# Designs tried in a protein design run: peptides against a protein of PDB entry 3ESW. Part 11

Target 1, 322 residues: chain A of PDB entry 3ESW
Amino acid sequence: NNIDFDSIAKMLLIKYKDFILSKFKKAAPVENIRFQNLVHTNQFAQGVLGQSQHLCTVYDNPSWHSIVLETLDLDLIYKNVDKEFAKDGHAEGENIYTDYLVKELLRYFKQDFFKWCNKPDCNHCGQNTSENMTPLGSQGPNGEESKFNCGTVEIYKCNRCGNITRFPRYNDPIKLLETRKGRCGEWCNLFTLILKSFGLDVRYVWNREDHVWCEYFSNFLNRWVHVDSCEQSFDQPYIYSINWNKKMSYCIAFGKDGVVDVSKRYILQNELPRDQIKEEDLKFLCQFITKRLRYSLNDDEIYQLACRDEQEQIELIRGKTQ

## One batch from the design tools (peptide; made by RFdiffusion4, then SolubleMPNN)

Design b1_p9_1_s3 (from b1_p9_1, 6 letters changed)
Fold by OpenDDE base, seed 4:
Structure b1_p9_1_s3 (fold): chain B 322 residues (1-322), chain A 9 residues (1-9)
Amino acid sequence: as target 1 above (322 residues)
Amino acid sequence: LIEKAKSLL
């Protein structure tokens, strides 16, 4: 009798695995047609695809990871992590250590490493002169700025000396290790790379209403955790909707293993119309891109990720009922 | 003031 139940359980598990794996098989011709039509006819879908082509893979660069680790004060970081970890009476090797590491990286990045830039300092007058800066507008990058994936340059005039200061909006995170300043885009870009450089599972979260942040997969909490470098925030997904009273429509997470609509985690009130795409088409799009990102993975990796995805979807459903 | 500045990508 017991042998039969174990055999049935094994058969059910195999059938369940096969069912899950069947969803990640090569896309059918009809799915490819639907995808192509969607990205050609819907601008939001095209934008999500374009972002996925960059954000899902750009941070998986071992050369960049080395440069990051060489640039950070690792001795200070680990000293602080070890200190806070020991205060709470944890033993070495616990999965919770990575949560302490991410919290210290948030502290270090905001307090010691990176600066918020509303306006640049005047290149001529020196430090703490941003108050004297008047925006003149934006322009394209020059030849030097273009080497660092610069999309736009904000132009400022100093009211004191009359000189022009350029604030290039660099998208090269290695250049951001040098400049050490920016807004939410630069903060999130470099901080995503920093977290990846420690071997962590990280997603870049894009909000349509002009904000960006990270998610980290905590092995201790066994879930995706909100991480905002600008706010030094860990596990506070409510800060935008509640504390900022921000109105939002879409939050999309981009990671190496998938693209996920995480709007339910962050949009708790003041929801804006979700009119950019049909919900079913957005779900299809994210699943289709996710499936493509997993094409090179083995069946066990695909199954493990699918289990994680199911758990996240359950969490996102439950979070709206609280 | 800081909140409005944070939303400028």
Scores: peptide ipSAE 0.040, ipTM 0.777, DockQ to the pose 0.012
Fold by OpenDDE base, seed 2:
Structure b1_p9_1_s3 (fold): chain B 322 residues (1-322), chain A 9 residues (1-9)
Amino acid sequence: as target 1 above (322 residues)
Amino acid sequence: LIEKAKSLL
């Protein structure tokens, strides 16, 4: 009896797909109990859940995408992308073009669009007066600032004129299109929205040690790519651990389709103790939130995302960006 | 040139 290996292979692929899909079915009662107990007993788990409730969905706003695209100099951006693509672009077509687009958006955002704000300039003395600014502390937003999802306002006094300057830490990315200044929080928030406005697969990466950046899923590289708008950095996950010699414990990525511990991508040396949660509980938490985010997706979408997740986990274990 | 951003959130 000639074993029909092709028929067996097809049957195994079907069974494998069904097995993968079975993992994304409605959570069992025991998983719900474990989740509830974890988020009620562990502060780090509460923080991850709270961030996921905002960061996983807030950027999927078509009205915001339209406002972004109307605000950016699209003619300049695409002109520069086309120019760089014409120099170094090969037969890879549209897939590599999106990498050039993200690289140009990094350039445009840092050089032409947004500004770093360590200290604000004095509202009375004008430009290049930040050196004269003394921090007085932080306070709650006023009635106008509160309209733009402002949690904190930093207060500065000018040593030259004595006037007070407010630096509201706006979380509304549409307000950031107007203000065009901030620190890593404002940079990452608005830049995440910008990338999303081009229809890209983007995650917001939170680092416990007070930094934030993006990841973009490159169809050309077939992986998640590090993107830091503050650094104009593309595919340089090592910059924090190696170039900055930064000590880090956790890096968590938040996207529309999942929450992922990406610490292994970025923590290459100087690892801090991971004592905020058990590793098994963090893995469970991220998987549980991811499962909830995918609940409305069809079987083919779930399967494709699960294949992507498995490839990412293999990458993170191997430590090799191919 | 990676300019070290001061990562103060």
Scores: peptide ipSAE 0.046, ipTM 0.801, DockQ to the pose 0.013
Fold by OpenDDE base, seed 3:
Formats: sequence, C-alpha cells, structure tokens
Structure b1_p9_1_s3 (fold): chain B 322 residues (1-322), chain A 9 residues (1-9)
Amino acid sequence: as target 1 above (322 residues)
Amino acid sequence: LIEKAKSLL
C-alpha cells in the first residue's frame, strides 16, 4: 500500500486553509455581546476602539496620497535611495529597495522637511525667536484653525515684543504639509501618511505613555519593522526601553487590516503594570476589531493576512534572541 | 543622543 503522501499533504493543506478561514467568518452573537459589554464597561477598550475607527482607515485616502507626492522632493528622495542601493550591490532582489526608500524618507523628513516645535517662533520677531517665548496655556481653536481638525491651541507670549503667538495642534495631516512643524503626534501623523502615499503597508503605533511611532511591513525582512520619524529610526524597537530607559505598559498598532498588541516588541524592561484591561479581554478586543476590518476581503487575502499574523505572534513570543 | 520622548502629546 503506497501511501500517497502528496495527496494526504494536499488534503491537510486544504483543511488547514478552511480552518483558518472559519475563524474570520461573521462573529457569533455571543462574541458581539462580549465585545459590546467590554467597550461599554472598560475605558481602555473604549479608547482602543475609538482609535481604531480613525487610525485604521484615515490614511487610506488617494487624494491625500496625491497631495503628499506633489509636495515632497521626489527627485531628491529617489536620487538618494538609488545612491544608497547602488553602494551595497544587492543581488537580493527588488524588495530591499523599499527598505532603502523608508530609510531615506526618515532622513528627508527629519533633516529637510519637518521641524520639531518645543515652542513656536514669535510671529512678530521672526525666525529663531522661540527662546523668547513663554507659554500662557492652551485654548480652543479659532474659526480658521477649526478648518484643519484642531482640538487645542497652545498660546505663547514673546518676552521681547509682548505679542501673542498661537501654536495650533492640527490633526489634519494635509495642513501639516504646510506648517511643517510639531511634536511626536504631528510627526507620526504626517509620516504615517507619507509612508502610505508610497503604497507601503503601515501601522500607527500608540504607546499609552505619551509616544507614537510607525511600523512598516518589510517584504525583504518579511516582518513588521519599527519606524520612528522623530528619531530617524529604522528597526530599533529597543530605543524606548533601553536607550531612553522609558517605562511603558501598552503599545497598540493600528493598521487597515488589523489592530495588534505589539507591547512585547517594545517593552523589553521597565514594564509598568498592565492593569487597564485583562490580557484575555485585550487579546479578544484586538482580534474582534481585526476580524471586522477584514470582513470585505476575499478568502485568499484573509488567509495571507492570517499567515502573516501567526508569524508576527511567533516573533513576539520568541523575542529577538539577541 | 536619543532624546527622551517629551510627554507633550
């Protein structure tokens, strides 16, 4: 009896695919009840849901992508990418070029395009006058600032001329292409849109302890890669826990295809208590939102994403063996 | 010098 191992293997692969796809079918009534109860009773769960409703979809705007590509110095960017790609002589295929592109976008954004704003310059005294600025507090947006999804305006007085300067905290990333200044929120917001405008698979990572960054899915590395525009950092997930000695509790990644707890990638030491939600409920919440984001995808797309998710979970469990 | 993320989110 020659056991047809090839036939058995094919049958097992089909059954495995069907089993994976079965997990992404419409949620059962009991799962919907659990989800509704969780988001109504747990403030952290409500926050994650609220963030997912914005961050998972806002950057998938073709009109914004066009405006970004028209605003950036693409000739400079691609010239620098081509130069760095040519130095390394990579026979390793077209997929590595995208890693060079992301590294150049990090350089270009920090060095040539965007500015960190601790304090604004005085609107009356001109450039390099931020040292003369005293914070007076924050207020709501005026009628002009309100057009650009501004929730808060920081108010500063010039110690030299006595005039008031406004620093609106814009959430409209298209307005940030004009203003070209901000803090980690504005940096990450616009940089996430920039990466998306190049057709890249990108997640927005929210840290509960007042920081935000990106992850890019590298086809060359076949994994999610840490990307921080503020730090010009590529594949350095350790910078917060090790270099900054930052204490952290939660890091949640928001993308078009899912919501993932990525805390294990970034919290390597100085872990704060994870007391905002039960671990089982957070896992359920992220899986439930991810399932909803994939409801319109076909079986092959769902299966490919599920394979990618399993690889990421294995990576997060194993840790990077340094 | 990786500046500590200033908590001004």
Scores: peptide ipSAE 0.018, ipTM 0.658, DockQ to the pose 0.013; fails the geometry check
Fold by OpenDDE base, seed 1:
Structure b1_p9_1_s3 (fold): chain B 322 residues (1-322), chain A 9 residues (1-9)
Amino acid sequence: as target 1 above (322 residues)
Amino acid sequence: LIEKAKSLL
């Protein structure tokens, strides 16, 4: 009996695909009960769910993508990308062009487009007057500020002219295209939208210890790449743990196709206690939210994403980001 | 040392 090894291999591949797809089927009643109990009893789990409901979907807005592309200097951006690509690009294929694009977007955003705002300039005295600003505290938004998803307004008094300047903390990224200033939250919010507007696979990374950044899926590198708009950083996941000597407990990535604990990519030393949730419950939570985000996808899309997830998990275990 | 003021998003 000639064992048709090709037929056996095909059958094994089909069974493997079916097994992978079975993991993304609609949650069993017992899994729904576990999820509800976890979110109602664990504050960290509730926070991750709340963030996923916003961050996983808000950036998938075609109207916002159009407004972004109309606002950016695309001629300058592509001129710079083409210039850098022409130095190296012929040997590595077309996929490396997207890495050059992300690097230029980091440069453009930090150097030409957006400003870090520790303190606002005085509205009366004009530019470069932030040194004269004294914080008075924070208050709720006024009627105009409330139109742009503003939860908090920082209030400053000018020591020179005595006038009050408001620094609203806008969460509307379209308003940030106008204001062009903020801290790590505003930077990451708008930069995530910018990357999404170029059709890129992007995740928003939340760190519990008061920082936020992006990840971009590089087709050239075939992995998730660290991207920090504040630092103009590409593929430097070590900067927080090593260069900043930052202590961290959790890094959670939020994307349209899933929620992933990426702590192992960024927490290389000075790990804080992971005491907010059981590791098994966090793994369950991220998988459960990821399943829900994928319910409308076809079997081939689910399978491709599952293969990508497995590759990422292997990378995170092996520490191959060096 | 940019004092990263905690923007509670």
Scores: peptide ipSAE 0.017, ipTM 0.545, DockQ to the pose 0.012

Design b1_p9_1_s4 (from b1_p9_1, 6 letters changed)
Fold by OpenDDE base, seed 3:
Structure b1_p9_1_s4 (fold): chain B 322 residues (1-322), chain A 9 residues (1-9)
Amino acid sequence: as target 1 above (322 residues)
Amino acid sequence: LIEEALSLL
């Protein structure tokens, strides 16, 4: 009896694919009830849902991608990428080129393009006057500021001239291409859009303890890579827990194809209590939102993304045992 | 997922 192992293997692969695809079909009535109850009864779950409705789709705007690419010094960026790529002896067509591109975008964004704003310069006294600025508090946007999705405006008084300077906290990333200044929120918002504008697979990572960063899917490394524009950091997920000694409870990644609890990648020590939601309910919530984001995808796309998700879950488990 | 798939075989 020649067991046709090739026929058996093909049949097993088909059955496995069908099994995976069955998990991404329309949610059962019981899952919908569980989801609705969870988001109505748990504030953290409601917050994750609200963030997913914005962060998973807002950056998939072709008009914004064009505006970004027209605004950046692409000649400088690609010149620097090509220089570093050639210096390391890589051949053309290697998937590693995108990792060099992301590293140069981190350099360019921090060094040449965007500015950290602890305090604004005085609008009357000019540049390098932020030392003279006293915070007076925050207020709502004016009629002009409100056009650019501004939720709050920080108000500062100049100790030298007495004039008031406004620092609007814009959430419109196109306005941030003009203003070229902010804190972690503005940095991560615009940098996420920049990475998306190069056709990259990118997630926005929200940390409950007032920080935000990106993840990029490296085709060379075949995994999600930590990317922080504020720190000019590539593949350094340890910087928060170890270098900053930051205490953290939750890190949630938001992308077009899914919502993932990535806390295990970033919370290496100084873990805060995870008391905002049951672990089972958070896992269910992220999976349920991820299923909804994939409802329009074909069977091959769903299967490839499911394989990627499984690889990421294995990575996140192994990182606790080393 | 793999354990569940293996349990169905």
Scores: peptide ipSAE 0.000, ipTM 0.422, DockQ to the pose 0.181
Fold by OpenDDE base, seed 5:
Structure b1_p9_1_s4 (fold): chain B 322 residues (1-322), chain A 9 residues (1-9)
Amino acid sequence: as target 1 above (322 residues)
Amino acid sequence: LIEEALSLL
C-alpha cells in the first residue's frame, strides 16, 4: 500500500487550519464572564483593556496617514532609502527595502524632524532658553489645548524674563506634527502613526516602568522587530535591560490585530515582580482582546495572523530571535 | 498545547 504521504500532509494541513480557525470563533459565554470578572476585579487588566481600546485602532486613520505623508520630506526619505538599498545589490529581495525604510524613518525622525523636550524654551526669550525654565507644576488644558486631546499641561517660569511658558502634553499625533517636540510618549505616539502611514504592521509597546516604543513586523526578518524612535534603535530589544540596566515587570504590545505580552523580548535581567495580575489571567486577557480584534477578518487573514502569533510565541519562549 | 508542542521540538 503506497501511503500517499502528500494526501496525508494536505489533510493534516486542512485539519490544522480548521483547528486554528476554531480558536477565533465568537467567545463562549464562560469566556465572556471570565473576561468581565477579570476587568472589573483587576486594575491592571482594566488598564490593558483601556489602552487596547485606544492604541489598537487610533492609528488606523487614512486621513491622518495622508496628513503625515504630506508633512514629511518624502523626497529626502526615499532618496536615503534608495541609496542604502542600492548598496546590497538587491540580493536580499524587495522585502529588505522596508527595513531600510524603517531605519531611515528612525534617522529622519530623530535627526531632522522631532525634538526631545525636557523643558520647553521660553516663549518670550526664544530658542535655546530651556535652561532658564523652572517647573511650577502641572494643570489641566485650556480651551484651545483641550481640542488636541491634552490631559496635562506642564507649567514653566522663565528665570530670565519671568514669563510663563506652557508645555501641553498633547495626545493628538496630528498636533505633534506641528509642535515637533515631546518626551517618550509624544515620540512613540507620532512615530507609530508615521510607520502606519507607510502601510506597515506596527504595534505600540507599553512598559509599566514608564517607557514606550514600537514594534514593526519585518517581512524580511519574518518577525516583530523592536523600534525605538527616541533611541533611533532598530532590532535592539536588549537596550533597556542590558544597556540601561532598567528594571521592568511588563511590556505589552498593542496592534490592530492583537494584544501581546512581549515582556520576554525585553526583560532579559533585573525582572521586577509580576504581581499585578496572574500570568494565566494576563494570557487569557491578551488572547480574548486579540480574538475580538479579529472578529471581522476572513478565514485566510485569521490563519495568517495565527501563524505569526505561533511563531512569535516560539521566539518569546526560546529567547532567541530566529 | 503550544508549550507541550514546543517541548517536543
Scores: peptide ipSAE 0.000, ipTM 0.409, DockQ to the pose 0.106
Fold by OpenDDE base, seed 1:
Structure b1_p9_1_s4 (fold): chain B 322 residues (1-322), chain A 9 residues (1-9)
Amino acid sequence: as target 1 above (322 residues)
Amino acid sequence: LIEEALSLL
């Protein structure tokens, strides 16, 4: 009996595809009960769920993408990308152009577009007066600030003129296109929207230890790439653990297609105790939210994303971000 | 996922 190895291989591929797709079917009643119990009993799980409900969907807004593209100097950006691509890009194919685009967006955003704001300038004294500003504390937003998803306003007094300056912590990224200033939260929020406005696959990475950044899926590198707008950093996941000597416990990535624990990519040393949730429960939570985000996708989209997820898990296990 | 798929074979 000539064993038709090609027929067996095709049957195995079909069975494998069906097995993968079966994992993304509607959750069983027992999984729903486990999920509900987990988010009701574990504060960290509730926090991850709450973040996923916002961060996984908020940036998929076509009206916001249009406003971003109308606000950026696209002629300058593409001129710089074309200039860098022309040096070496012909040998490595068209997919590398997007990596040059992300690198230029990092440059443009930090150098030309957005500003770090530790303290605001005095509204009365003008530019470069932040040194004269004394913090008085924080308060709730006024009626105007409340229109732009502002939860907190930092209050400063000018030591020179005595006037009060308000620094609203806006969560509306369209308002950040006007204000052009903030800290890591405002930087990452607006930069995530900017990358999304170019049609890129982007995740928002939350670190429990008070930092946030992006990941971009490079079609050239065929992996998720670290992107930090504050640092103008591309593909440097080690900067926090190694260069900053930062202690960290959790890094969670939030994207339209899933929620992923990416801690292994960024926590290379100085790991803090992972005591907020059981590892099995965190894995279950991320998978359960990811299933829900993929419920409207077709079988081919689900399969392609599942193959990408498996490649990422292999990368995270092997430490191959070098 | 691959180990689970291989265990079903």
Scores: peptide ipSAE 0.000, ipTM 0.433, DockQ to the pose 0.178
Fold by OpenDDE base, seed 4:
Structure b1_p9_1_s4 (fold): chain B 322 residues (1-322), chain A 9 residues (1-9)
Amino acid sequence: as target 1 above (322 residues)
Amino acid sequence: LIEEALSLL
């Protein structure tokens, strides 16, 4: 009798695995047609696709990881992590150590490493002169700025000396290691790379209403954790909807293994109309891109990621009922 | 499928 139940359980697990794996097989011709039609007819779908082509893979660069690790004060970081970890009475080798590392990286990045830039300092007058800066508008990058994936340069005039200061909006995160300043875009871009450089599972979260942040997969918490470098925030997904009273419509997470609508985690109140795409088409789009990102993975990797996706979907549903 | 399954709980 017991041998039969174990055999049935094994057979059910095999059939379940095969069923999950069947969803990640090469897309049918009809799915490809639907995808092509969607991205050609819907601007929001084009935007999500375009972002996925960059954000899902750009941070998986070993050369960049080395440059990051060489640039950070690792001795200070690990000293602070070890201090806080030991203070809380944890033993070495616990999965929770990585959560302490991410919390220290948030502290280090905001307090010691990177600067918020509402307005640049005057290049002529020196430090702490941003109060004297008047915006003149934006222009395209010059030949030097263009080397660092710069899309826009904000132009400022100093009210004191009359000189022009350029604030290039660099998208090259290696250039951001030098400049060490920006707004939410530069903060999230470089901080995503920093977390990836420590070998962490990280997603870039884009909010349609002009904010961006990270998610980190905590092995200790066994879930995706909200991480905002601008706010030095760990596991506080409510800060936008509740604390800021921000109105939002879409939050989309971009990672190496998938694209996920995470709006349910962050949009707790003041939901704006989700009128950019049909919900069914957005779900299809995210699943289709995710499936493409996993095409080179083996069956065990695909299965493990599918189990993680299922747990996240359960979490996102339950979080609206609490 | 999960939303349908949870709507039945």
Scores: peptide ipSAE 0.000, ipTM 0.418, DockQ to the pose 0.076

Design b1_p9_2_s1 (from b1_p9_2, 6 letters changed)
Fold by OpenDDE base, seed 3:
Structure b1_p9_2_s1 (fold): chain B 322 residues (1-322), chain A 9 residues (1-9)
Amino acid sequence: as target 1 above (322 residues)
Amino acid sequence: KELLLKLLE
């Protein structure tokens, strides 16, 4: 009896696809109850849910993408990308060209476009006066600042002229295209929007220990790539744990298609206690939110994303970017 | 605290 191994293999592939798709069906009543209980009883879970409701969707705005592309020096950017691509002698390919684009956007953003602001310059004394500024504390936004999704305003007094300077912490990324200054929050917010405006697959990564960065899905590398606009860093996930010797507990990635615990990519040493939530509950939470974000997708889209997710999980377990 | 209150006035 010659076993038709080809027929068996085809049947197994069909059954495997059906099994994967079955995981993304509408949530059962028991899963909904578990989710509701978790977000109502665990503060960390509530925080992850709240962030997902904003970060997973806010950057998918075509009007904002147009404003970004009209604001950037696209001629300079593409000139530099073309130049660097030509130097490396690579065969022309859209996939690798996109990696060069992201690297140039990192350069352009840090060197030409945006500024780091520890302290603002004095509004009265002018440029290069931040050294004369004393922090007085923080307050709520005024009527003008409130128009641009501002939650907090840092207040500074000039030691030279005695005048007060306000540094509003804007969350509106379109306002940040005008102000062109901030700290890690403003940098990551606007840079995430910039990458999305080029049609890239991007995630916002939140670290519990007060840092934020991006991930970009490279079609050339066929994986998620670390991107930090503050550091002009591409594919250097080790910089926090190794170079900074930073202690960390949680890194959570937020994208349009899912929420993923990416802690294993970035926490290589000096791990802090993961005591904010049970590991099983965090895994359930991220999977539940991801499933919800994919409810409108077709079976082929769901299957392709599930395959990508499985490859990422294998990568995270192996601890080596292949 | 007092300086922040004066700035809100």
Scores: peptide ipSAE 0.000, ipTM 0.296, DockQ to the pose 0.006
Fold by OpenDDE base, seed 1:
Structure b1_p9_2_s1 (fold): chain B 322 residues (1-322), chain A 9 residues (1-9)
Amino acid sequence: as target 1 above (322 residues)
Amino acid sequence: KELLLKLLE
């Protein structure tokens, strides 16, 4: 009996695809019940769900992408990318161009475009007056500030002129294109939109211990790459645990195609207790939300994303980021 | 291992 190895290989491939696709079919009633019970009984799960409802979809806005591209100095950006690509890019292949683009966007954003704001400048005294500002506390937005998805306004008094300056914490990234200042939240929010506006696969990473950053899927490296706009950092996931000696418990990535626990990429030492949810329940939650986000995709798209997910899981287990 | 077992089923 000549074993047709080609026929067996084809059959195994079909069965494997069918198995993978079966995981992304409509949720069974028991899974829906488990999900509902989890988000109603576990506050951390409810928080992850709430974040996913915003972060997974908000940046997929074509009108926002157009406004971003019209606002950025594209001539400067592409000039710099082309210059760096011309040095080494041809030897490494065309896919490396996108890595150079992301690196330039990090440079441009931090050096030319956006500003870190510990304290605002005095509206009356002008630029470089933040040293004279005393915090008075926070309050709700006024009628104008409320138009730009503002939940909190920090209030400051100038020690020199006595005037009050408001620092609204805007969540509307289009307003941030105008104000061009903020802390890690505003930086990551707008930078995520910027990367999305170039048609890139991007995730927003939330850390429970009060930091946020991005991940970009590099076609050249064939993996998710750490990107922090605040630090002008590319592919340095170790900076928090090692360089900052930061203690962390959870890092959750939110993208249009899924929600993923990426804690293993960033928590290399000084791990805090993971006591907010059972590990099995967190895994279930992320998979359930991911499944829901993929309901409109075709079988080929689902299969490709599932293969990418498996490769990421292998990477996270092996610790072979570098 | 679990994937291989499910494929053999």
Scores: peptide ipSAE 0.000, ipTM 0.399, DockQ to the pose 0.104
Fold by OpenDDE base, seed 2:
Structure b1_p9_2_s1 (fold): chain B 322 residues (1-322), chain A 9 residues (1-9)
Amino acid sequence: as target 1 above (322 residues)
Amino acid sequence: KELLLKLLE
């Protein structure tokens, strides 16, 4: 009896697909109860849910993408990408072009476009006057600042002229295209939108210990790649734990297609206690939110994303980018 | 491997 290995392989693939798809079916009543109980009883879970409701969808705005593309010097960007691609990229295939694009966007954003703002310049004294600025605290936004999703305004007094300068912490990334300054929050917010505007698969990574960055899914590398706009960093997940010697407990990635605990990618040493939620509950929470984000996707899309998820989980366990 | 084992069950 010649075992038709091809037929068996096809059957196994079908069964495997069906099995994977079964995991993304509508949540059972027990899962809904568990989810509701978790987000109502655990503050960290509530925070993750709240962030997911914003970060997973806010950047999928075609109008914002158009505004971004109209604002950036695309001629300069593509000129630089083409130049770098022409050196080495042709040997690696078309998929590597996107990696060159992300690297150029990192360069362009940090060097040409956006500015780090530790303290604002004095509105009266002009440029390079931040050294004269004394923090007075934070306030709520005024009526004008409130138009741009501003939660907090830092207040500074100029030691030279005595005038008050407001540094609104805008969450509207379109306003950030105008202001072109901020800290890690503003940098990551706008840079996430920029990457999304080029049609890239991007996640916003929140670290509990007051930092944020991006991940980009490289089709060339076939994995999620660390991207930090503040550091002009591409594929250097170790910079926080090793270079900064930063202590961290949680890194959570938020994307349109899922929420993922990516702590294992970034927390290489100096791990802080993970005491905010049970590991099983965090895993459940991320999976539950991910399922919800995928409810409108077809079976093929769900399957492809599930395969990507499994590959990422294997990567995170093995610690080796193969 | 574990998934394949579950599918063969």
Scores: peptide ipSAE 0.006, ipTM 0.425, DockQ to the pose 0.131
Fold by OpenDDE base, seed 5:
Structure b1_p9_2_s1 (fold): chain B 322 residues (1-322), chain A 9 residues (1-9)
Amino acid sequence: as target 1 above (322 residues)
Amino acid sequence: KELLLKLLE
């Protein structure tokens, strides 16, 4: 009997698909109980959940995407992308164009669009006066600042004129299109929205040790790629652990389709104790939130995302064995 | 501290 290997392969693929899909069905009662207990008893888990409720969905706003695209110099951006793509991109396929786009957006954002703000300029003395600014502390937002999802306002006094300058820490990325200044939080927030506005698959990466960045899913590289707007960095996940010698414990990626512990990508040395949650509980938490985010997706979408997840997990495991 | 208090008034 000639073993019909093609028939066997097809059956195996069907069974595999069904198996994968079964993992993304509605959570069992026991999983719901475990989840509820975890988020009620573990502060880190509650924090991850809270962040997921915002970061996984906030950037999926078509109105915001339109405002972003209307605000950016698209002619300049695409001119530069086309120029770089024309040098070598055609030989590598059309999918590489998005990598060039992200690289240009990094350049444009840092060099042409947004400003790093350690201290604000004095509102009275004008530009390039930040050296004269003394921090007085932080306070809550006023009535106007509160309209733009402002949690805190840093207060500065000018040593030259004595006037007070407010630096609101806005979380509204549309307001950041106006202010065009901030620190890592404002940079990553607006840049995440910018990437999303181009229809890209983007995750917001939160590091427990007070840094934030993005990941972009490159169709060319067929993986998640590190993107840091502050550093104009593309595919350099090592910069924190190696270049900065930063000590880190957790890096969590938040996207529309999932929450993923990406610590293995970025924590290459100087790992801090991962004592905030049990590893098995963190894995469960991320999977549970991811499952919830995918409840409305069809079987094909779920399957494709699950395959992507598996590939990422393999990548993250291999990086530790080298 | 005193200047922060005056900004809260």
Scores: peptide ipSAE 0.000, ipTM 0.319, DockQ to the pose 0.006

